# Peptides against a protein of PDB entry 7UQJ: the designs that were tried, part 265

Target 1, 160 residues: chain A of PDB entry 7UQJ
Amino acid sequence: PELYQNFNITPPRGVLFHGPPGTGKTLMARALAASCSSDERKITFFMRKGADILSKWVGEAERQLRLLFEEAKKHQPSIIFFDEIDGLAPVRSSKQEQIHASIVSTLLALMDGMDNRGQVIVIGATNRPDAVDPALRRPGRFDREFYFPLPDVKARFKIL

## One batch from the design tools (peptide; made by RFdiffusion4, then SolubleMPNN)

Design b2_p25_2_s4
Fold by OpenDDE base, seed 5:
Structure b2_p25_2_s4 (fold): chain B 160 residues (1-160), chain C 160 residues (1-160), chain D 160 residues (1-160), chain A 25 residues (1-25)
Amino acid sequence: as target 1 above (160 residues)
Amino acid sequence: as target 1 above (160 residues)
Amino acid sequence: as target 1 above (160 residues)
Amino acid sequence: EEEERRELEAARAAPLRPLTVELPA
């Protein structure tokens, strides 16, 4: 949170963390949530896994997404972190289209329905950015993308 | 590995990272792998998800585990990281015992068969340490456990 | 960066990352820099080690700091990351006071001279927050502090 | 200067390296 205001950067509604597995996307999201909480301003951090939401019946998954965004709004400033978001919103492949289509559509609507002045940030983490529905990667949604490289062995050599 | 050599500490064969989801277990494992890699001594990092191994036919899952440990030994010093290891080796519940029992038995045998002089470390990560078969948590296996707390909300405040 | 604007949080001029060695402070800083860059707005990330700046003649260290802040301002939005900042700005101890005093004074002046609207963020990382000159930890400087816990010391003690 | 500029441009051209807090073990 802190860093965008200094940069006069309009904070994205949604941020996509992508990169090889175990590159710290989830920890980063937690550390960001942590970092954005001050004594004066506590940030509420909501975490969900994409697959855990999908394991629910389609209508319950939609309800859980709605409730998640409502709770995030109620407890703003808030971060919603979707770990493995490619599990929640896979690229619309013809074979399972109906089940995923409603959940993706609900997530799209929830992200679009966030007031730009809202203190709710959505972070999606994926190992497979190309497996995320391109509709989620559009402006006003996950329009900022962060590539989590493997910590370059060279980058670490300079920390040691 | 490097940290252990510097401290003259015999590296554990297996380390269990446990804690709430998104506490950075996977990142820490990668971070360890890269921190333990020097220009003189590169560590090979092997990552697998427990569920991805289980999604294979039982005999193929066992073969994949054997191959993984062989490749890790061949490319030593190595880290084998099992993300969501509770997915690979759930506590033996009576209903699916046979399918999991062979995979767990293979993993146990592979961990037990690691020569103590081998530069192969196994890291298991789980959100549910109590869902990991207790046989894996015995000495000579995952006999070291690491709790990844939620970044303390107070640590969060200090991260502002 | 993203999270502060969404939260209407005035971003600090300076952020101190502190915690045991290796806890990912440097990686976090790089990833913040990455995270704050968009296709529309690239953030310039400047990294320096405290000791590398100190290894220069005192007057050259001051010049390098000035140039670093000028380049950061020129290429704003920017992040200046000081790794091992306790090496640059140790607590004023009587024996080496003169050499460190000028460098610390220069850094203080540079941080104080940043326009609050400037899109330059300074991140200092240290393993020893108590070894950082308290003058740097005052409001308008490194007034936000981030504790990077070891994954529970009990955890790390068992990887060691 | 040119090498620092090339490193700076290479750092600018480098895909945005996310905040991967790799906590070292």
Scores: peptide ipSAE 0.000, ipTM 0.314, DockQ to the pose 0.092; fails the geometry check

Design b2_p25_3_s1 (from b2_p25_3, 7 letters changed)
Fold by OpenDDE base, seed 2:
Order: sequence, then structure tokens, then C-alpha cells
Structure b2_p25_3_s1 (fold): chain B 160 residues (1-160), chain C 160 residues (1-160), chain D 160 residues (1-160), chain A 25 residues (1-25)
Amino acid sequence: as target 1 above (160 residues)
Amino acid sequence: as target 1 above (160 residues)
Amino acid sequence: as target 1 above (160 residues)
Amino acid sequence: SVLEEVAALEDKEYPPIELPEIELP
């Protein structure tokens, strides 16, 4: 968050970290949170796992998302990190449409409802960017994407 | 990796990376793997997620572990990285004992069956070290534990 | 660290973590330090910022480097982490040659003066590996390099 | 309280990862 303020760049409301597992998406989100916090400006870091929101909060996932965004807004500047966001907001497939559609709709509304002046940054991490609902990848939501390549097997050989 | 060579510490067969999520356990394992390979000595990196071995290989998890260790032994020097190893080998709790007991038993046998001269390192990563079966944390298995603290100011002083 | 012992690779005296800012170089260095400390064997972690050594210690930077290496040697096993080492040891460019040349020369001498059996590891982190004096990147110094890729250079410029 | 329900979430409030400089004293 402060990285963007210090760069005078309008902070993206949402950033999608995508790339193979173990490319450091979660670490990067934490490192970003850490690097954005100064002694004068502490950043609150909220972390949720997409699959856990669906499994732990069957029927309350929408409420928990709202509470998360409210707490993040209350503790600005803040980062909400959704790990495995493809588990939270999978591409709308016909059979599980209703429950996923409501959670996705809630997340969309929460991201759309963030004022541009909000110091809340949402980071989604996924191993499968194509498994994230395209509605989340639109402007004003996860409108910035970061590919965390596997350090190419060849780049591994240049560390050699 | 090289830190320990300079310390002349006998390399553990198994290393448990534990600490809160997003402390860089997976990235560390990859960076370690990358840093250990040279142009002359390529390190093969095997990565498995503990939960995936249980979910994808229902009834074949033991065979897949054996194949993984055989391939790792064939491609020495090698690293086997188990992400979320608490998902693969949870503490034996009474109700799901049988399937977990066989996988844990297989992993124990595979780790015990590694010759001390083997160039296979097993890295387990967990967010919950207390959720890993204590049998895996014994000498000759995951006998070294690495706490990846959240960089709390206080954890810095425990590294001092 | 332990990964290299198992591979019987001579530990570099110096490891260069390079890659764009926020790639977790500093976090990795800390996680390495934390992971290398056991209850029985605490690792002393020294952190210095390259630019701070130049700015805070105008005319004493060489002495401070010597003291740092002496303290690190006294508190073995130890890690010296130079963040932004390109600020400490920039490529010799004609105009600021003299002051930088002496600091670089001192760092070179300190790294060369470490016995191969020393339990002092030097980690340099840079966002610009090509801005680090090539003399530091030679065998027996920062002879291992770790690329912390950005998620695509283009994606970072889209955060910009 | 809403705080207790949010706290009962294993919201590991990761304290702000202050990466203070380890100024060794």
C-alpha cells in the first residue's frame, strides 16, 4: 500500500498474484506488507485462504467477507491477502453455481464498494489464474496481475 | 544451505520448515534447491503438496511416495519438498487413523531407508509443527526444524 | 543452508540475492538466519544497508565494515546481510571512484580474508546485479547468485 | 462481540511485519 503511495501511483484495488505453487506469492504479499509499513505507518495484514472461507463458513462466507473488508477498512492502511483465491471464486461452472455465485458476487460488491481513496489493497494469490472468475479480473477489482514464474529450470541453472 | 556447510553440521535427512503461512518456506526450499545446484551438479527438485497426495492418490499414496523417493534417489542430488506436510502426515488422531497411519508409516520407512550418504534431502513445510506426527520429527527423519517466524521484532532478538 | 551440506557443495562465502525490489530478498535472508538457528546453536544475524554504510559512515565505512566482520567472526555462526549492496559496492564508475573504491576494496579484502572454515556467511541483496562491482561476484566472494524474479517485469511496471 | 467473532477466526493478525533495521546495539 505505502509502496504505491510513495510512488504516487493510484494503488490497485486488487492485485492478482498468479503462478505455479511455491513461487513465493504469499511471501511476496507479506514482503510487500512489510515493506509498506514504516514506523510512522503500520500496515495491517489480513490473510484468508479461499478454500477455508468456503469450507469453514458454509452459509456465512458472505458475512465473513463483509466483516473482513470492514475490519480492513477500519485498520487502514491494510492488505487483504486471499491465498488460493481460485478456491474462493472459481470460474462459474454450472453445478456449484449458486453458493459460489453468492460469494463471488459479495467479493465483487466489496471490491467495487471500496472508494478509490481507501488504503485497502486486496491481493489474490492463485496457482491457476484461468480458474479465477473473469469478473474478478476486471478493472476496479483484480485489475493488476503478477505472474510469478517458476524460476525457470534454466534460471535455476544460472543460480548455479 | 551453504550456511550449514560452513557450520560443519551433519546434513539432516529431513528438514522441517515450520512457521506461519507466507513466511517463505516454499520459496526458501526453492531458493535452497536453486542455490545448491551448480553447472557441474544439477539438483533435481521434487515438490508435492501433502493434501494433494492424500486427495489425488486415495489408496495409492504409499505407492506414489515410494515412486517419489525412488525417482529422487535416481536423480541424486535431489530435494523432495513436501508443502503442507501436516496435511500428509497429521498427528494421529483417533478417527482417521488408518489411512493416515499407512502413509505416515510409509514416509517413516522411506526416510529411515535413506542411506546417510544419500544426496536426497527431504524438506517438509508446515504452518503447524504441532500438527505433524511426532514420529516424523525424530532423529534420522525431520530431525532439524527451522522456524520461519513472522518477522516479529521479538523473533529477531531470538536469532540474536 | 543444510541443503548445501547434503550436496557437498563448498559453501560460498558470499551469496548474492538479486532481483527486483520486494522479491523477498531481505525476508529470505532473515528466514535463512532464523532457520539456521536452533535452540542449541543461535546464529547471529547482522544486517546493514549498503546506502546507510556510505551515508552514515562517511570516512569510517571501511572501519565499520572491519568491525562488522570482526563481530560476525566473534559471534560465529553468523550471517552478514548487506541489503542494497549495489549501494555499498557499485560498479566502478569514473566520478565517485575513490570513496567507493576503498569500501569495495575493504569488502573484497574482508571476504578474501575469511577462512573457508569460517562460519560467517555474507549475503548481499541487490535490485541491480549488474550494478554490483564484478570483483565482488568472483569465486570466494559472492560466487553464488540468486535471482529473485519479479513476477513479470511488465507486471511490476503495471503496478508502477 | 464482532471483534470476538473476528478474533475467533484464526485471524492470525500478523502484526505489521515491521522490518526494522536490525540495528545491533
Scores: peptide ipSAE 0.007, ipTM 0.309, DockQ to the pose 0.038; fails the geometry check
Fold by OpenDDE base, seed 4:
Structure b2_p25_3_s1 (fold): chain B 160 residues (1-160), chain C 160 residues (1-160), chain D 160 residues (1-160), chain A 25 residues (1-25)
Amino acid sequence: as target 1 above (160 residues)
Amino acid sequence: as target 1 above (160 residues)
Amino acid sequence: as target 1 above (160 residues)
Amino acid sequence: SVLEEVAALEDKEYPPIELPEIELP
């Protein structure tokens, strides 16, 4: 969070956490949300899974994404965390491809519609960064990427 | 595995990691696998998701579970990590209930069939421990449970 | 990094990552470094271990700390990561206590000497936050703390 | 990637215990 302030870097609208499963991407997003919230300034943390967007929000996914971004804006400062954001990638089924394409297009539009001055950060987590639509990885969207390596077991041994 | 050997403690057959999303359950399972692996004794880590068992292994899920346990036994000492093990829980759809019930029954039988002398640990992770079949939570299966609290908002606030 | 900018939060000079071994503190520090670096703006990541400062830098530890902070300042934007910073805590041996006290005093002075406008962030990681000198945990130093809980000690006890 | 560079900055002394993700065929 503050690393970028110190660096006089414009905060990304979106951060992509990518790396193998169980590398702590979700934990990191939560820790970041924690780190930014003080007693005076609570950060509202919104979490959704890519798979849940497709399965639970069938026929309303676009609306629920819009509502999520509106609620995040209403409760600023806020973080929207999309776990398993690669779950929004089109699966080769033509009917599912169209649904996925519509949801992705809505997410793109919502990220593009965020004012750079807004206190809303979007974090996407994926195990497969190459399965994330390249359009989501463009500047002004998920333009910052975090690789979460498996702690090389060297790093694991150093974590232990 | 080796932690229990070093302490002359009979390793649990199964450990349930439960707690809210992003509390580090998957990271912990991986960290445990790393901690137990030494230069002399590498632990083989097998990972599956509950949802993947249902979706990818349709019609072969029981066979794939058997193969997983056989490979884990062959590559001892080993950890089998089931992420989102609540994804194996029967959903109220009758046809899916039968499929889920068969998969769960196979997992139960595989856990029961593990000799206490085997250097295979099963770790299940869930956000919904109450959605896990109570039969999986019995002694000799997932008989050890780990709550991954969200770092208490107070702990988070003290983290901030 | 940018999370704090979006929230208009003054960046901490130092962040303490604390929590039991294997909780991903080192992973987190590395992930934070990665997130802050873009193709256009590489962050220089400096890593040192508390134990290495004591063992490898015997008689020059203070000088090496000064050089580290100078190099970090020279290569801004930068992160200095101290893994196992509790390894700088005095062990009850009188001669080691004096050496530790001198190193800690030097680190305090270096953290105090960082201008709030400098693009240098210090991250300390420890398994024992209470073993970290309280002076390091004061405002303007490691004034942000991050608890990396292990899954509940009851959970740990149930692994055991 | 910067993380590969940062991971390469990990003290090389501990051997990478590659936990083989054995994708079961």
Scores: peptide ipSAE 0.000, ipTM 0.279, DockQ to the pose 0.051; fails the geometry check
Fold by OpenDDE base, seed 3:
Structure b2_p25_3_s1 (fold): chain B 160 residues (1-160), chain C 160 residues (1-160), chain D 160 residues (1-160), chain A 25 residues (1-25)
Amino acid sequence: as target 1 above (160 residues)
Amino acid sequence: as target 1 above (160 residues)
Amino acid sequence: as target 1 above (160 residues)
Amino acid sequence: SVLEEVAALEDKEYPPIELPEIELP
C-alpha cells in the first residue's frame, strides 16, 4: 500500500504471482499482508488454495468464493490470496474443464465487482500463468503480474 | 549437508517443514539447496508436489517415486523436496485412504532404503503435519521437524 | 510500495530485516523489489553486502555509499538492499569499531538526506539486530523492523 | 546452536534484479 501512494499509482485489484514452484510466491503474499498491517491498521489475510476450493467445495465453490470476497470486504483492509490459482481457474477453452466455467465466472464477477476504492487486494499465485484463464489476466482483475524466477545459483546463496 | 558436518551433527535423511501455507517452506527448501551448492559442489534439487504425484501419476506414482529417488542418488549431493507431502502421504488409518497405502509404503521403503552415507536429503513440506502418516515422522524418515510460523505481525510490517 | 498508498501510510525510508541467517531476508528484499516493478515502472534494485563494503572498499566505503545512494536516487523508483548490515554498521560504542564511525556516519547522513518524497527504499538485513548501531534504527532511517524468525530448531534442521 | 549454524550462512550477491518491468497490459 505505502509505495503506491508515493508513486501516485492506483493499486491493482489483482496481482498474479507467477513463477516456478517454491520461488516464494505464497511467502511473499503473506509478507505483504503482514507488512501492510500496523498496530492501528491490521490487514486481514484470507488465503485459499485453488485445488482446495475445487476438491473440498465441489458444488459449493461459487458460494465459498462469494463468502470469501464478502468477508474480505467486511474486514478491509484485506488481502485475498489464492495459492495455485491455476487449479481454481483453469483455461476455459479446455473441453474437459467446462465444469469449472461457473467457478471462473464467479471469480471474474467478484473481481469486477470490487470497488476500486475498496481496500481489498487479490493475489493469485501460480506456477503456470498460461494455465490461468486469460479472462482473469485482464485489467481490473489480475492486471499486474510478478514473475518469481527461480533463485539462480547466485540468488540462492544470498538468501542463506 | 555441509552444515551438519561442521556441527558434528549427522544430517537427517528426512526433514518435515510444517507450518501455515505461505510461510516459505518451499522457498526455504530451494534456498537450502542453493546455499549448500558451491561452484565446486552443486546440489541437485528435485521437487515434486504431493498432489501432483497422485493426480498426474495415478497408478504410476510408486514408480515415479522410485525413479525420483534413483535420480537423486545418481546426482548426489541432492535434495528431494516434496511440497504438500500431506497430499502424497495421508494418514493410513483413514479407511477411505487405503488407495494411498501403496504410495505411502513405497515412500517409507525408499526413505528407509537410503544409505546414511548418501548425500540425499528429503524435505517434506506440509501445512498439516498431523495429516502426514505418523510412520513417515519416525527416525530415519522425516525425523526432524521444522515449524514455519506465520511471519508475525512485526516481521510483516517492516517489509512493506 | 503500492501497498503503502492504499493504507495512507508514509513509506519507511529504511526497513531492517532481522532474523537468523537463512530466514529469507535477502529473498524477501528481492521479491519486494520484483513485486514493485511494473513494465511501466521498473524498480531498480541495488544490493550491497555490509561485509563487502568494508572488505572490498577499505578507505573508499564512504564514497561507495554516496555513489550507491546517488545511483539509487538517479534510478528512482529504487531499492537499496544492504545484506549483512551489521557488518557495515557495527555498534559505535565498541572501542575497536571507531574505524567504522565514519562509514556509519556516512550511512546515517545518506539516510537522513533522503527526501521523503524520494522513491528510494533502503532495506537492511541482519542476523544480529543488536549489533546494528542504534542510530540507524531511529525514525527516518531503519525505523521499521521485520523479524524473520528462525524456523525453530526443528525447522532449521529440516531446511539444512 | 542451530541459530549460529544458520547465522554462518552467507548471503551471496544476487545480481541486481532488474525487476522485470511488469508490462501492464
Scores: peptide ipSAE 0.000, ipTM 0.360, DockQ to the pose 0.027; fails the geometry check

Design b2_p25_3_s1 (from b2_p25_3, 7 letters changed)
Fold by OpenDDE base, seed 5:
Structure b2_p25_3_s1 (fold): chain B 160 residues (1-160), chain C 160 residues (1-160), chain D 160 residues (1-160), chain A 25 residues (1-25)
Amino acid sequence: as target 1 above (160 residues)
Amino acid sequence: as target 1 above (160 residues)
Amino acid sequence: as target 1 above (160 residues)
Amino acid sequence: SVLEEVAALEDKEYPPIELPEIELP
């Protein structure tokens, strides 16, 4: 909450963290959760892997997403973090269109159904932003994107 | 370059980072690499996901590991980071015994073949330290383990 | 403990992390602490904000610094992390000379009084390395400096 | 920069995110 309040910025519904593997996207999401949490105002952090939602909950993935958003709403202020969100919402390809389409559709509806004034933020992390359904990257959904460059190990940690 | 020397600890060949998902293990490894690199002394950082080595290199995983260690040795000082190392070296279960056994055996041999004075550090990250073959957790291999707690409030980084 | 020993670099007493706001300095410090702690050898991490030491402990800041270094010495191996250390040790300006001078003098004396073989590392983080008293940046104190570039995160976390 | 925002974030007492113990069935 502080980060958004301190910047006087309307909290997005969704933020997409993207960049090469091991650039700290997941840590960033957790760290954002913690910075926004105080003793008086605990932020509840919900984490799911995109691929796990598909693999563990075949046929129930939509229900599990709904339950996740309901729990996040009950435990406001909250962050829902989807690690590897490209595994949850891949760009619609012909062979898996229906299953992915319904899960994506559910996620879209859940993100659209959040009041912008709600204290629920959704963070998606991916190594492949272009593999995420463009419908998720529209205003009111993951409308903000953050590229995590490789900490260019060449990036000048000039140990001066 | 400081932290490890100040503690008068024999540098292990391998370090296991373990803890819940998204506790910053991968970022930590990158941050460590960066913190040890200077303009004069660049540390080469090699990253591989354990599952990717198995999935992309079916039948070549051993060769790819050998090549990785050879390249790390050529580019000393270097860090080899295995993200999700439990995916590379799972505890031997009956159904996949041979393939996992040979890759684990190769990794063991590569870690054992490193001179203790070599400027190659191996970092493994896992969410499930108990799912990593205990042979990898022995002295001269991943003989040091770092627990990444959930960023839970109390700055008890009880780094266990 | 490894990374620095493997690189055959004399451990400094103090390390200055500097770079633009939000380049990962505090995360790096925690990450370093985690990477040095094992089950057998826990590293105690002490964190203080430079400004907090001045603001909370008006007239006792020197005593609090002494106590901090004593506790760090008791709990070896340890890291003392000063976030925003420029708030603790600003370059002497005419109007605040005496109070800052005494706190800086105390910190200098504490860093000088550490045995170079002691398992206490001091990490200072700042956005303004030039605002830190040059006396702290001398050999045997914060004698190593790490620039945290802005990752050219042109991914401005424009959390717009 | 992201990492300091993260790092500044970590130094706040991250309230224990009581991850609901999802009892994995």
Scores: peptide ipSAE 0.000, ipTM 0.317, DockQ to the pose 0.030; fails the geometry check

Design b2_p25_3_s2 (from b2_p25_3, 9 letters changed)
Fold by OpenDDE base, seed 5:
Structure b2_p25_3_s2 (fold): chain B 160 residues (1-160), chain C 160 residues (1-160), chain D 160 residues (1-160), chain A 25 residues (1-25)
Amino acid sequence: as target 1 above (160 residues)
Amino acid sequence: as target 1 above (160 residues)
Amino acid sequence: as target 1 above (160 residues)
Amino acid sequence: SVLEQVDNLPLEEYPPIELPEIKLP
């Protein structure tokens, strides 16, 4: 939380973490959740994997998304972290199953409804930003994107 | 590698990173790869997802594992990172499909053959250490395990 | 940065990353730096090692700190990352050389002057939080602390 | 000159990582 106020940057409702696998997106999201919590202000961190929502909740994925956002609202301030969000919200293709289109539509509606959700931040992590539905990357949704580069070999040396 | 030298600890052949999702296992593996690489000694980082090896390489998963380990040997010093290794090597059950048993057997043999692989470290990451075949957790394989705790709520407060 | 505004959490002027060696503090600081920058708003990341400031800049360490903070202000928004900050700002002891006391005093004054420094965040990383001068850990300075736990010591020893 | 200007690494927007206590195992 603190870094954004220092920079007077309007907090996004949704943040997309993207970059090569294992660049620390998930750790970073947890770190953010941990750091945004004070003695006075505990943040609740909700984590879901995109593919797990599809596979474990076939036919209930929309309901699970709704419940997740309601629970996040109930336990605000909160962070919802979607790991592998490209698994949940793959780019809308003409060949996408109706189920995927409906889940993406639900997530879009939930992101647009964030004004009514209070202090809830949504973080999506992906290795494939181009595989995330462009509608999720629009203003008011995942309108802030963070690239997680491979720790550059030069960045290694400066750590050493 | 460098962390191990700093502590004068013999690098494990295989390291299991386990802990709740988003505790930074994958980041840490990359950070380790990054930190272990100097100007004098670049480390090659190979990353695979366990589930992706099963799904993308049906019937060739064994060959892909062999190729991965040969490529890692060719580009040594190297790190092989298996993200979601529980997807590759689920616990041997009486109901395990012969395909999964064969992939696990291949990985076991490749881990046991690491003496002939030179400066190759294997890191497996999982959210479910109990879902990883116990044979992979034996000495000479993933005989080193690292728990990635949830950032404790107390750790939150120190961040704030 | 974004998370802090969403939660209306006042960003710390300084954040202390602490935890055992190799816990990813430096990687995380670099990831933070990389994260706080958008296409519209590039953040400048300044990294220094505490021991390097003492050893490389004997007699000029105060000036180098001042220059670092001025450069960070000039290139704001910026992050100043002090790796091994306990090397720069060891706990004030009655046996501390006047040189160390003066460097710590300069850093304290620079941290207190952050209101005049604009959008500059200071991150200190240490393996020894108890070796950092308590004056640096007060409100308006490194008033936010992040513990980087060892993966369970048993887990560490298995990597080691 | 270890003021290596870490050049404006184009901070690719990475979110401010409030750092989990990464317990490095």
Scores: peptide ipSAE 0.007, ipTM 0.335, DockQ to the pose 0.058; fails the geometry check
Fold by OpenDDE base, seed 2:
Structure b2_p25_3_s2 (fold): chain B 160 residues (1-160), chain C 160 residues (1-160), chain D 160 residues (1-160), chain A 25 residues (1-25)
Amino acid sequence: as target 1 above (160 residues)
Amino acid sequence: as target 1 above (160 residues)
Amino acid sequence: as target 1 above (160 residues)
Amino acid sequence: SVLEQVDNLPLEEYPPIELPEIKLP
């Protein structure tokens, strides 16, 4: 927020953190939340797991997303972190189309409905960027992508 | 502490966490502190920012370091985490030499003066390992280095 | 590995990292792997997600676990990191008993079958330590637990 | 005291991470 605000960067409505598991995507999201929170301006960090939204709230997932975005708006500045966002918005596989399409469409609408002046950042984390619906990766949504490679095991952790 | 103590490894008096911003250095230090504290043996985690020691305590920085190490010794097992240690111990740039040299010399002496049996671990974190005085990176000081790579920058961090 | 080897601690065959999501469990596991890898001795880091083992390999999960442990043994020193281990070994809820029981029993046997001198460390990460089968939390298995609190200041980093 | 300053380090209160289990009311 302050980071992006001071940079006159239209805060990317969504940032996609992608990379292999355990590359620190969740950590970075938290560290960003922490680094952007001052004593004067606490950032509210909302975390949801994509698969949990799908599995726990069959039929209510849209409502839960709406409520999440509403709460995030009430508690501005805020970060919504979707861990495993590929679980929420898998590429439209033909057989499970309707339920997934509705949830994805709701997320798209919620991201599109964020006024650019909103102090709500959405961070999606995925291990499978190609499994995320391309519609989410368009401008005004997850339009910024951060690849978290495996710390190359060639990273000479030279414990000298 | 219990980690290093049980390892019969002379606990490295100092561990340097280096790597780009957001690589989780601070979190790792905290998680190490967490991972070394048992129910029976709480680890005291002291955190200081290198720049803060320099800026807040002009003329008293040495005393503050001594007090920090004394308190860490009193509260053993303990971890002293220096965030942005490059701010405390910049490579001797010619113009600010004396004050920095004194603080660095004090830190060196404090690290050298830790008995190998001391349950005080010093963790330095930096984004600029090359900006850390090489004297701090010698054996018996920050003699172990952990590179926290950026997740490979081929990630277009297109921060537009 | 070298970490635990030097500790004269019977390397806990398993270490349970537990705590709220994004507390750095995965990062810690990676940093442990990195910190234990020297230029001379690279640690092989195997990562699996508990839910993925269960879901992707229905009926083959046991074989996949065995293969994982065999590969980890071939590539010693190694770390096996089970992210979301509660997804692999949920507390035996009565209704899905057989498949879960088999996978859990296989994991138990694999952990018990590790010679204490083995340079294979198993790290389980969970957000729900209470959802992990207590049989996995016994001595010689995940007998060490690291609580990764949210960095709430008061967080009793109670490493048990 | 140095300890009080450790406590008074504004640990950047990580914003209350609403744990996912906090049912939105």
Scores: peptide ipSAE 0.000, ipTM 0.204, DockQ to the pose 0.052; fails the geometry check
Fold by OpenDDE base, seed 3:
Structure b2_p25_3_s2 (fold): chain B 160 residues (1-160), chain C 160 residues (1-160), chain D 160 residues (1-160), chain A 25 residues (1-25)
Amino acid sequence: as target 1 above (160 residues)
Amino acid sequence: as target 1 above (160 residues)
Amino acid sequence: as target 1 above (160 residues)
Amino acid sequence: SVLEQVDNLPLEEYPPIELPEIKLP
């Protein structure tokens, strides 16, 4: 509730940060985790890379995602940040497509199973929003999307 | 109201982002502007540089500040970001001190004249908080201050 | 000269941003590119991922690095940002070690060959500074190092 | 009006990420 209430947006279960590389998506996610904290109310920030979910969690990716969401719920208010969430997209192999489908399915289920009364926000960051599975970009999941433009030369002065 | 309510603090009229150069103050201001927007509720982000207020607005700085605050009120919820707000500080000339005093006085009056029911946040960013006029750092103005630490003392010296 | 002179440090040929994932290393690099830009003086920001240098530039990595540095020199003032520079580290294969050694050698030579009078800054970002080849971390290369701490829960509250 | 409205960054207005307030210590 309160983590979402701190955002004057219809409380997203998930937020997709997208835009060209290095536009500060990951920093923004950290900044969000930062800003919603306080001396009295600490936000716990969990981070995983999309590629790490596939490569480091081979065979345990589903379990590790579940544990991540459990830990995030246990330590709420919390942010789960998936950096490079497009890295969950299969490299073009049928075996990786099946593994991808299972991991994406697990992430979908975990996002769908978030009680809107929970203080857990999920943030996905990508440089390629079109490489993110459309199922993740549906209402109740990453249903809010944020473009991080290349700071134009003037907006380059907006990142400073 | 709501822009301020998104901040789990007593709603600041103004927020001072300070810290060493490149700590992401301007990025954070943009991120805040971004964060408080939604598909349904867009935050308008206005940005001015302190040095530009002095140099580009010579003779019209007061009028341009008024117009900025009027536009921000018109397009609320909004953020007014003053990047390098310490650049409003005079370089050591008596003539610049008078011009500075007038501009700072105008900014003070504009911040004091903000209805707390307005959805306008003013963010000032500086690398030198001690160079910011103490009058700007008083309650009802830039009365919240945010230190952007150097990512560790060592993380300062590669950016600076 | 001037790009480096805008930094109150002895002008680094190369800067290593390191720290936990999502501490804003890439953002900071972009923010730096942003900061040193102006309406009058645009900084060109070049970005490559360490993993892309190995995977996408297979067989041409040396040439592509040379072209990158040439383009950066041509478009100075400029920043070359190597995101995930630890991704230049070989995955454990002797053949990849040789390929790595060649690519690292090329990057070393390109950094060593940068005239300090040039307005080209090289920034490497890593989550694992100990996985960066020690040769890259020597004087005249990535000889400045910046730890991006996890913004402490409070310093997370300093960015937002 | 020389308010350089930094309008023209095509920030594709993705709904902005609400950054919570960072309370400084």
Scores: peptide ipSAE 0.000, ipTM 0.219, DockQ to the pose 0.042; fails the geometry check

